# Ledger of designs, part 317: peptides against a protein of PDB entry 4Z63

Target 1, 334 residues: chain A of PDB entry 4Z63
Amino acid sequence: LCLGMNDLTGNIPEDLFHLKRLNLLGIQENRLSGSLSREIRNLSSLVRLDVSWNLFSGEIPDVFDELPQLKFFLGQTNGFIGGIPKSLANSPSLNLLNLRNNSLSGRLMLNCTAMIALNSLDLGTNRFNGRLPENLPDCKRLKNVNLARNTFHGQVPESFKNFESLSYFSLSNSSLANISSALGILQHCKNLTTLVLTLNFHGEALPDDSSLHFEKLKVLVVANCRLTGSMPRWLSSSNELQLLDLSWNRLTGAIPSWIGDFKALFYLDLSNNSFTGEIPKSLTKLESLTSRNISVNEPSPDFPFFMKRNESARALQYNQIFGFPPTIELGHNN

## One batch from the design tools (peptide; made by RFdiffusion4, then SolubleMPNN)

Design b2_p29_8_s1 (from b2_p29_8, 10 letters changed)
Fold by OpenDDE base, seed 5:
Structure b2_p29_8_s1 (fold): chain B 334 residues (1-334), chain A 29 residues (1-29)
Amino acid sequence: as target 1 above (334 residues)
Amino acid sequence: SAEEEEIREKLKEVDPNRPELDDENVIYR
């Protein structure tokens, strides 16, 4: 049953929960309000539940133990409060959990040992506090993780050295400290292709340790951290780099010539720094900017990006990084 | 351009009632 993109108001009719053979319930993009009914437990055949973009409030009901076939739960852009219910945090069937842009709070706790099928987790823009969950690498299939814009504190856990499944990771705007430790840990994530660390590490030095290596890194976004230092030499070994944003930092020195050696680099933002010297001639030879055939078919993160024209402008949501126009921004380095 | 339209279609305007969304995974232009 798909009733998305309407002007439906009120609660879900109780009779809808009598549909025991229902595999898909989509009621997204409505004005449905009140609590999400506990009677969802009666939908025992449910594979996909989409309640996103509504006015739901209260706690998410703890009924996911009665939904043994549930693979997809989309609840983003609601007013949900409390924590992730215990039955959801222990779901062995769940492949995708999206609860982005809610008011969920407390310590983030997932039973990753039980969540054997979890592939994508989006908890961005919530009120989770405390430390990052150290057991997140125990989610052995977890590939996509957005934890951006939460009230986390401290450092990236040492356990994330063992996060072999991790491919797409955002911790943007989560009050993280110690960029040197974070990069030193995350370099061990052999499948990491996308790393977003914007609005963290305020005023720290960007490490220039040549021992750092991100073999499969395609997307690096570390904007608006007020980072000091220079263009990091370790980045030159990331031969698959496609997008680099280091804008709105305090980086100094010359833009190195090796930045033009990235054959796949189509988006470069080094704006609003303190770079000096000449623009490398190698940037004018970037094959990705001269060839129209950027293969759009590369895997992208499931979490959105928000593009701002300036710090005070409204952000535009981008669902795919590869939708960005080919860009070289070197402005405001004077 | 067709590319700008495709970008615009991929651009969901952030709900103006939820300005908090714009501080998530920010890319500055």
Scores: peptide ipSAE 0.340, ipTM 0.705, DockQ to the pose 0.321; fails the geometry check
Fold by OpenDDE base, seed 1:
Structure b2_p29_8_s1 (fold): chain B 334 residues (1-334), chain A 29 residues (1-29)
Amino acid sequence: as target 1 above (334 residues)
Amino acid sequence: SAEEEEIREKLKEVDPNRPELDDENVIYR
């Protein structure tokens, strides 16, 4: 049943929950309000539940143990409060959980040993606090993780060295500290292609440790951290780099010539730093900027990006990194 | 309700034209 993208108001009729053979319920992009009914438990054949972009409030009902076929739960952009229900945090069937842009709070706890099918987790823009869950690497299929705009004080857990399934990771604006430790840990994530760490590590030094290596890194975004130091030499070994944003830091020294050796680099922002010297001539030889064939078919993160033209401008949502125009931004340097 | 208003404000934040969600996965230009 698909009733999305309407102006439906009020609560979901309780009689709808008598549809025991229903595989898909989509009621997204409405004005549905009140609590999400516990009677969702009656939808025993449910594979996909989309209640996103509504006015739902209260706690998410703890009924997911009665939904053994549920693979997709989309509840982003609501007013949900409380934690992730225990039955949801233990769901063996769930592939995708999106609860982005809610008011969920407390410590983030998932039983990753039970969540054997979880491949995408979006909990961005919530009120989770405490530390990052150390057991996330136990979610053996977890590929996409957005935990941005939460209050995860401290550092990246040491256990994330074992996060082999991790490909797309955002921790932007999550009050993280110790960038040296974070990068030292995350370099062990052999499948990591996208790393977003913007608005963390306030005033720290960007490590220039030649022992750091990100083999499959395509997208690195570490903007607006007030980071000190220079362009990190270890990044030169990330031969698949497509997007680099280090804007709005306090980076100094020259822009190195190796920045132009990235064959796939189509987006570079080093603006609003303290770089000096000449613009590397190698930037004029970037093949990705001369060839029209950016492969639009590459896998991207499931979580959105937000592009701002300036600190005061409205963000434009981009669901795909490849939607970014080819860009070299070197403005506002010394 | 105050909660609905807060959610409406959040819905407005999610408007790709609103700056308040801009601090999640931001690319600055």
Scores: peptide ipSAE 0.372, ipTM 0.793, DockQ to the pose 0.267; fails the geometry check
Fold by OpenDDE base, seed 3:
Structure b2_p29_8_s1 (fold): chain B 334 residues (1-334), chain A 29 residues (1-29)
Amino acid sequence: as target 1 above (334 residues)
Amino acid sequence: SAEEEEIREKLKEVDPNRPELDDENVIYR
């Protein structure tokens, strides 16, 4: 049953919960309000539940143990409070959990040993606090993780060295510290292609450790951290780099010539730093900027990006990185 | 209700046309 993208108001009719053969319930993008009914437990054949973009409030009901076929739960952009229900945090069937932009709070806890099918997790823009969950690498299929805009004080856990399934990771604006430790850990994530660390590590030095290596890194975003140092030499070994944003830092020195050796680099922002010297001539040889055939079909993160022209500008949401226009921004370097 | 109004304001924050969401996965241009 798909009733999304309407102007429906009130609560879900109780009679809907009598549909025991229902595989898909989509009621997204409405004005549905109140608590999400516990009677969802009666939908024992449910594979997909989409309640996103509504006015739901209260706690998410702890009924997911009665939903053994549930693969997709989308609840983003509601007023949900409390934690992740225990039955949801232990779901062996769940592939995708999206609870972005809610008011969920407390310590983030997932039973990753039970969540054997989880491949995408979006908990961005919530009120989670404490430390990052050390057991996330135990989610052996977890590929896409957005934990941005939460309050995860401290460092990236050492256990993330074993996060082999991780491909797309955002921790932007999560009060993280110790960029040297974070990069030293995350370099061990062999499948990591997208790393977003913007608005963390305030005033730290960007490490220039030649031992750092990100083999499959395509997207690196570490903007607005007030980072000191220079362009890191270790980045030159990331031959698949497509997008680099180091804007709004305090980086100094010259822009190195190797920045033009990235054959797939189509988006470069080094603006609002303290770079000096000449613009490398190698930037004029970037094949991605001259060829119209950017392969639009590359896998991208499931989480959105927000593009801002300046601190006061409206953000433009991009659901796909490859939707960004080819860009070289080197402005505001003094 | 006051709660519905708060949720509505929060829903507006997720509008791709709202700048307040830019603190999540920001790419500067």
Scores: peptide ipSAE 0.331, ipTM 0.758, DockQ to the pose 0.257; fails the geometry check
Fold by OpenDDE base, seed 4:
Order: structure tokens, then C-alpha cells, then sequence
Structure b2_p29_8_s1 (fold): chain B 334 residues (1-334), chain A 29 residues (1-29)
């Protein structure tokens, strides 16, 4: 049943929960309000539940143990409060959980050992607090993780060295500290292609440790951290780099010539730093900028990016990194 | 996979008009 993109108001009619053969319930992009009914438990054949873009409030019902076929739960952009229900946090069938842009709070707890099918987790823009869950790497299929805009004080857990499934990771604006530790841990994530760390590590030094290596790194976004230091030498070994944003930091020194050796680099933002010297001539030879063949079909993060023209500007959503225009931004350096 | 494509399509549904989203995964231009 697909009722998305309407002006439906009120609650879900209780009689809808008598549909025991229903595989898909999509009621997204409406004005549905109140609590999400516990009677969802009666939808025992449900594979996909999409309640996103509504006015739902209250706690998410703890009924997911009665939904053994549920693969997709989309609840983004609601008013949900409380934590992740225990039955949801233990779901062996769930492939995707999207609860972005809610008011979920407390300590983030998932039983990753039970969540054997979880591939994508989006909990961005919530009120989770405490530390990052140390057991997240136990989610052996977890590829995409957005934990941005929560209050995860402290450091990246040491256990994330074992996060082999991790490909796309955002921790942007999550009050994280110790960028040196974070990079030192995350370099062990052999499948990591996208790393977003914007609005963390306030005033720290960007490490220039030649022992750091991100073999498969395609996208690195570490903007608006007030980071000090220079362009990190370790980044030169990330030969697959496609997007680099280090804008709105306090980076100094010269832009190194090796920045032009990245054959796939189509987006470079080093603006609003304190870089000095000459613009490397190698930047004029970037193959990705000379050939219009940007492959739009490359795997991208499942979480959105928000482009702001300035700190006060309204964000423009970009659902794909490859949707960014080829860009070299070197402005506002002194 | 078809499942990965479906996941990707659905995760693209974000309202750029909500100010609450402005500080998530920000790229400054």
C-alpha cells in the first residue's frame, strides 16, 4: 500500500493493521500525526515500512520482534522521541534503518551481533548523547553509517579498527575530539571510501603523519574544524581521491604539487584557509576536469550532503557526490 | 544490487528546506 506524497492527516486507521499480507506500507510525505501505533505488529508480512516525512511523535513502538520479514524501516523527518526500541535494535531481518532528523535521545545502543543483515544506518540529526557505540563493528554487513549531528562526546572507539564492512561514514558535527586518534583508527577500515568529519575537532592540528594510509579513500570532507597545520602528506597515497574538502580551516603552507596527481579528483575545496605560495601547475592538468566524463554511476554514500554557499546560506541538498559540479575552490586564502 | 539501488533512491529523500539539516554533512562552497 503506497499512500505517499499526499496531504493525509491524523492517524493511520486501525483497520489498516488488519492487512496481514501487506509487504509494503508507504505513507511518507504526508501530515500524519500522533504516535505510531503498536498495531503495526499485526503486519507480520511487512518487508518495508516507510513513515518518513510526517508529523509522527512519541516513542517508536517496540513491536519489531513481530515483524520477522522487515528489511526496510524509513522513519526520517518525524518527531520521534526516546531511544531505538529493543526489538528494532535486535532485528535480524533489517537491512536499512533510517531515522534521520528525529528527536531520538539517550545512549545509542544496537545489538550488532543480532543485526546480521544491517547494511545501512542513518541516525543523523538526532539527540543521541554519550559515546559512539563500541560494538558497531560487530554489525558485519554495515556499510553505510550516518551519525552526524548528534552529541557523541569523546573519541572514535578503538574497536573501529575492525570495522571492515564500513564504506561510507559520517560523524560530522558530533562534538568529536582527537582527529589524530580518529584518523589513526579509521585508516584500518580497509573498505572506507567516504569519510565526513566536518564540524569536529575544534582547533586541533591536522596530523601530518606519513604512516597514515587510506588506500580506498575517494571522499574526504573535513571542513569547518578550525584545523591547524598543512596539507597532510599521507593523503598523497590515496590515489583514488575524487573529492577533497578541507575548507574553512586554519591550514597553512603551500598547496603541494601532488594534489594534481589525483586522476579522479573532480572536486577540490581548500577555500577559507591560510594557504600561501603559488597555485600548483599540476592542478591545470587534472584529467577529471579536462575530460567531462564523470561517471555518475559510481557508488555514493546513502546519506545526503548539504552544500552551503556561506555560513548563513540555506543548504542545498546533494544526494550524490557525483552531482557536484567539477570544482576547484582556492578562494579566501591569505 | 537492486536492493542497494532501492536503498540509495530512498535515502535521497531529504528536504533541503529544513534548517535543521544545514549542519549535517556540510560542504561549504
Amino acid sequence: as target 1 above (334 residues)
Amino acid sequence: SAEEEEIREKLKEVDPNRPELDDENVIYR
Scores: peptide ipSAE 0.333, ipTM 0.700, DockQ to the pose 0.742

Design b2_p29_8_s2 (from b2_p29_8, 14 letters changed)
Fold by OpenDDE base, seed 3:
Structure b2_p29_8_s2 (fold): chain B 334 residues (1-334), chain A 29 residues (1-29)
Amino acid sequence: as target 1 above (334 residues)
Amino acid sequence: SPEEQEILEKLKEVPEDRPELDDENVIFL
């Protein structure tokens, strides 16, 4: 049953929960309000539940133990409060959990040893607090993780050295500290292609440790951290780099010539830093800027980006990094 | 710019009646 993208109001009719053979329920992009009914438990054949972009409130019902086939739960952009229900945090069937842009709170706890199928987790823009869950690497299939815009105090857990499944990771605007430790840990994530760390590590030094190596790194976004230092030499070894945003930092020195050696680099933002010297001539040789054939078919993060024309502009949601125009932004470096 | 307009056409504006926080994974153009 797909009823998305309407102007439906009120709550879900109770009679809907009698549909025991229902595999797909999509009621996204409506004006549905109230609590998400516990009677969802009656939908025992449910594979996909999409309640996203509504006005749901209250706690998410703890009924996911009665949904043994549920693979996809999309509840982003609602007013959900409380924590992740225990049954949801233990779901062995769940592949994707999206609860972005809610009011979920408390300590983030997932039973990753039980969540054997979890591939994508989006909990961005919630009220989770405390430390990052050290057991996330136990989610052996977890590739996409958005934890941005929460209040995770402290450092990236050492256990994330073992996060082999991790491909797309955002921790932007999550009050994280110690960028040197974070990068030192995350370099061990050999499948990591996208790393977003914007609005963390305020005023720290960007490490220039030549021992750091991100083998498969395609997207690095570490903007608005007020980071000091220079362009990190270790980044030159990330030969697959496609997008680099280090804007709104306090980086100094010259832009190194090796920045033009990235064959796939189509988006470069080094704006609002303190770089000096000449623009490397190698930037004019970036193949990706000369060849319009950026393969649109590369895997991208499942979590959204927000593009702003300026600091005061309303952001527009953008779900595909590879749809960004080829860009070199070097402005405001004096 | 025309490029900015093309970007904007590819972007979904968040409906005013549905508050969306936009300080997550921000990229400035």
Scores: peptide ipSAE 0.307, ipTM 0.665, DockQ to the pose 0.238
Fold by OpenDDE base, seed 5:
Structure b2_p29_8_s2 (fold): chain B 334 residues (1-334), chain A 29 residues (1-29)
Amino acid sequence: as target 1 above (334 residues)
Amino acid sequence: SPEEQEILEKLKEVPEDRPELDDENVIFL
């Protein structure tokens, strides 16, 4: 049953919960309000539940133990409060959990040993506090993780060295400290292709440790951290780099010539730094900017990006990184 | 261009009423 993108108001009719053979319930992009009914438990055949973009409030009901076939739960952009209910945090069937842009709070706790099918987790823009959950690497299929815009004080856990499934990771604006430790840990994530760390590590030095290596890194976004230092030499070994944003830092020195050696680099933002010297001639030879056939078919993160033209401008939501126009931004380096 | 239109169609304007969305995974132009 798909009733999304309407002006439906009130709550879900109780009679809807009598549909025991229902595999898909989509009621997204409405004005549905009140609590999400516990009677969802009666939808025992449910594979996909989409309640996103509504006015739901209260706690998410603890009924997911009665939904053994549920693979997709989309609840983003609601007013949900409390924590992740225990039955949801222990769901063995769940592949995708999206609860982005809610008011969920407390310590983030997932039973990753039970969540054997979880591959995508979006909890961005919530009120989670405390430390990052050390057991996230126990979610053996977890590839996409957005934890951005929460209050995770401290450092990236050492256990994340073992996060072999991790491919797309955002921790932007999460009050993280110690960029040297974070990069030193995350370099061990052999499948990591996208790393977003914007609005963390305030005023720290960007490490230039030549021992750092990100083998499969395609997207690196570390903007607006007020980072000091220079262009890191370790980045030159990430030959698959496609997008680099280091804007709004305090980076100094010359832009190195090796930045033009990235054959796949189509987006470069080094703006609002303190770089000096000449623009490398190698940038004028970037194959990605000269070739019309950028293969748009590469896997992208499941979490959105928000592009701001200025600090005061409305953010534009980008659902795909490869939707960015080919860009070289080197402005405001005075 | 058709490419710009595809980009624009993939661009959902974040509704003004939730400015809090723009501090997540921000790329500054």
Scores: peptide ipSAE 0.291, ipTM 0.658, DockQ to the pose 0.330
Fold by OpenDDE base, seed 2:
Structure b2_p29_8_s2 (fold): chain B 334 residues (1-334), chain A 29 residues (1-29)
Amino acid sequence: as target 1 above (334 residues)
Amino acid sequence: SPEEQEILEKLKEVPEDRPELDDENVIFL
């Protein structure tokens, strides 16, 4: 049953919960309000539940143990409060959980040893506090993780060295500290292609450790951190780099010529730093900027990006990194 | 699965034009 993209109001009719053979319930993009009924437990055949973009409130009901076939739960852009219910945090069937842009709070706890099928997790823009869950790497299929805009004070856990499934990771604006430790840990994530760390590590030094290596890194966004230092030499080994944003930092020194060696680099923002010297001539040789035929068939993160022209500008949402215009921004370097 | 991929694609198509999200996954121009 799909009733999304309407102007439906009120709550879900109780009679809907008698549909024991229902595999898909989509009621997204409406004005449905109130609490999500516990009676969803009666939908024992449910594979997909989409309640996103509504006015739901209250706690998410702890009934997911009664939904053994549930693979997809989409609840983004609601007013949900409380934590992730225990039954949801222990779901062995769940492949995707999206609860982005809610009011969920407390310590983030997932039983990753039980969540054997979890592939995508979006908890961006919530009120989770405390530390990053150290057991997140135990989610052996977890590929896409958005934890942005929460209050995960402290450092990236050492256990994330073992996060082999991780491909797309955002921790933007999450009150993280110690960029050197974070990069030192995350370099061990052999499948990591996208890393977003914007609005963290305030005033720290960007590490220039030549031992750091991100083999498959395609997208690195570390903007607006007030980072000091220079362009990191270790980044030159990330031959697959497509997007680099280090804007709105306090980086100094020259822009190195090796930036022009990135054959796939189509977006470069180094603006609003303190870089000096000449613009490398190698930048004019970037194949990605000269060739019209960038086959942009690469997998992108499942979480959106927000592009801003300045700190005060309204963001433009981009759901695909490859939708970004080819860009070289080197402005406002003083 | 193909179904997972289709769902992931659909999730990528939904624009979340909310000003309150401006500080999530920001790319500056």
Scores: peptide ipSAE 0.252, ipTM 0.623, DockQ to the pose 0.690; fails the geometry check
Fold by OpenDDE base, seed 4:
Structure b2_p29_8_s2 (fold): chain B 334 residues (1-334), chain A 29 residues (1-29)
Amino acid sequence: as target 1 above (334 residues)
Amino acid sequence: SPEEQEILEKLKEVPEDRPELDDENVIFL
């Protein structure tokens, strides 16, 4: 049943929960309000539940133990409060959980040993606090993780050295500290292709440790951290780099010539730093900027990016990194 | 998965009434 993209108001009719054979319920992009009924437990054949872009409030009901076939739960852009229900945090069937842009709070707790099918987790823009869950790497299929815009104070857990499934990771604007430790840990994530760390590590030094190596890194965004230091030499070994944003830091020194050796680099933002010297001539030879055929079909993060022209401008949502225009931004340097 | 791709395609522009979405994974131009 698909009722998305309407102007439906009020609660879900109770009679809808009598549809025991229903596999797909999509009621997204409406004005549905109130609590999400616990009677969703009656939808025992449910594979996909999309309640996103509504006005739902209250706690998410703890009924997911009665939904043994549920693979997809989309609840983004609601007013949900409380934590992740225990039955949801223990769901062995769930592949994708999207609860982005809610008011969920407390400590993030997932039973990753039970969540054997979880591959995508979006909890961005919530009110989670405390530390990052140390057991997150126990979610052995977890590939896409957005935890941006929460209040995860402290450091990236040492256990994340074992996060082999991790490919796309955002921790932007989450009050994280110790960038040296974070990068030192996350370099062990051999499948990591996208790393977003914007608005963390306030005033720290960007490490220039030549022992750091991100083999499969395609997208690195570490903007607006007030980071000190220079362009990190370890980054030159990330030969697959496609997007680099280090804007709005306090980085100094010259832009190194090796920045032009990235054959796939189509987006570079080094603006609003304190870089000096000449623009490397190698940047004029970037193949990705000269060739028209950017393959739009490359795997991208499940979480969106937001482009702003300035701090006061409305953000443009980009669902695909490859939708970004080919860009070299070096403005506002010394 | 095809289902994941369909979900990604359904992500709409940030509503004007939800400025809080702008501070997640921001790229400043």
Scores: peptide ipSAE 0.260, ipTM 0.643, DockQ to the pose 0.661; fails the geometry check

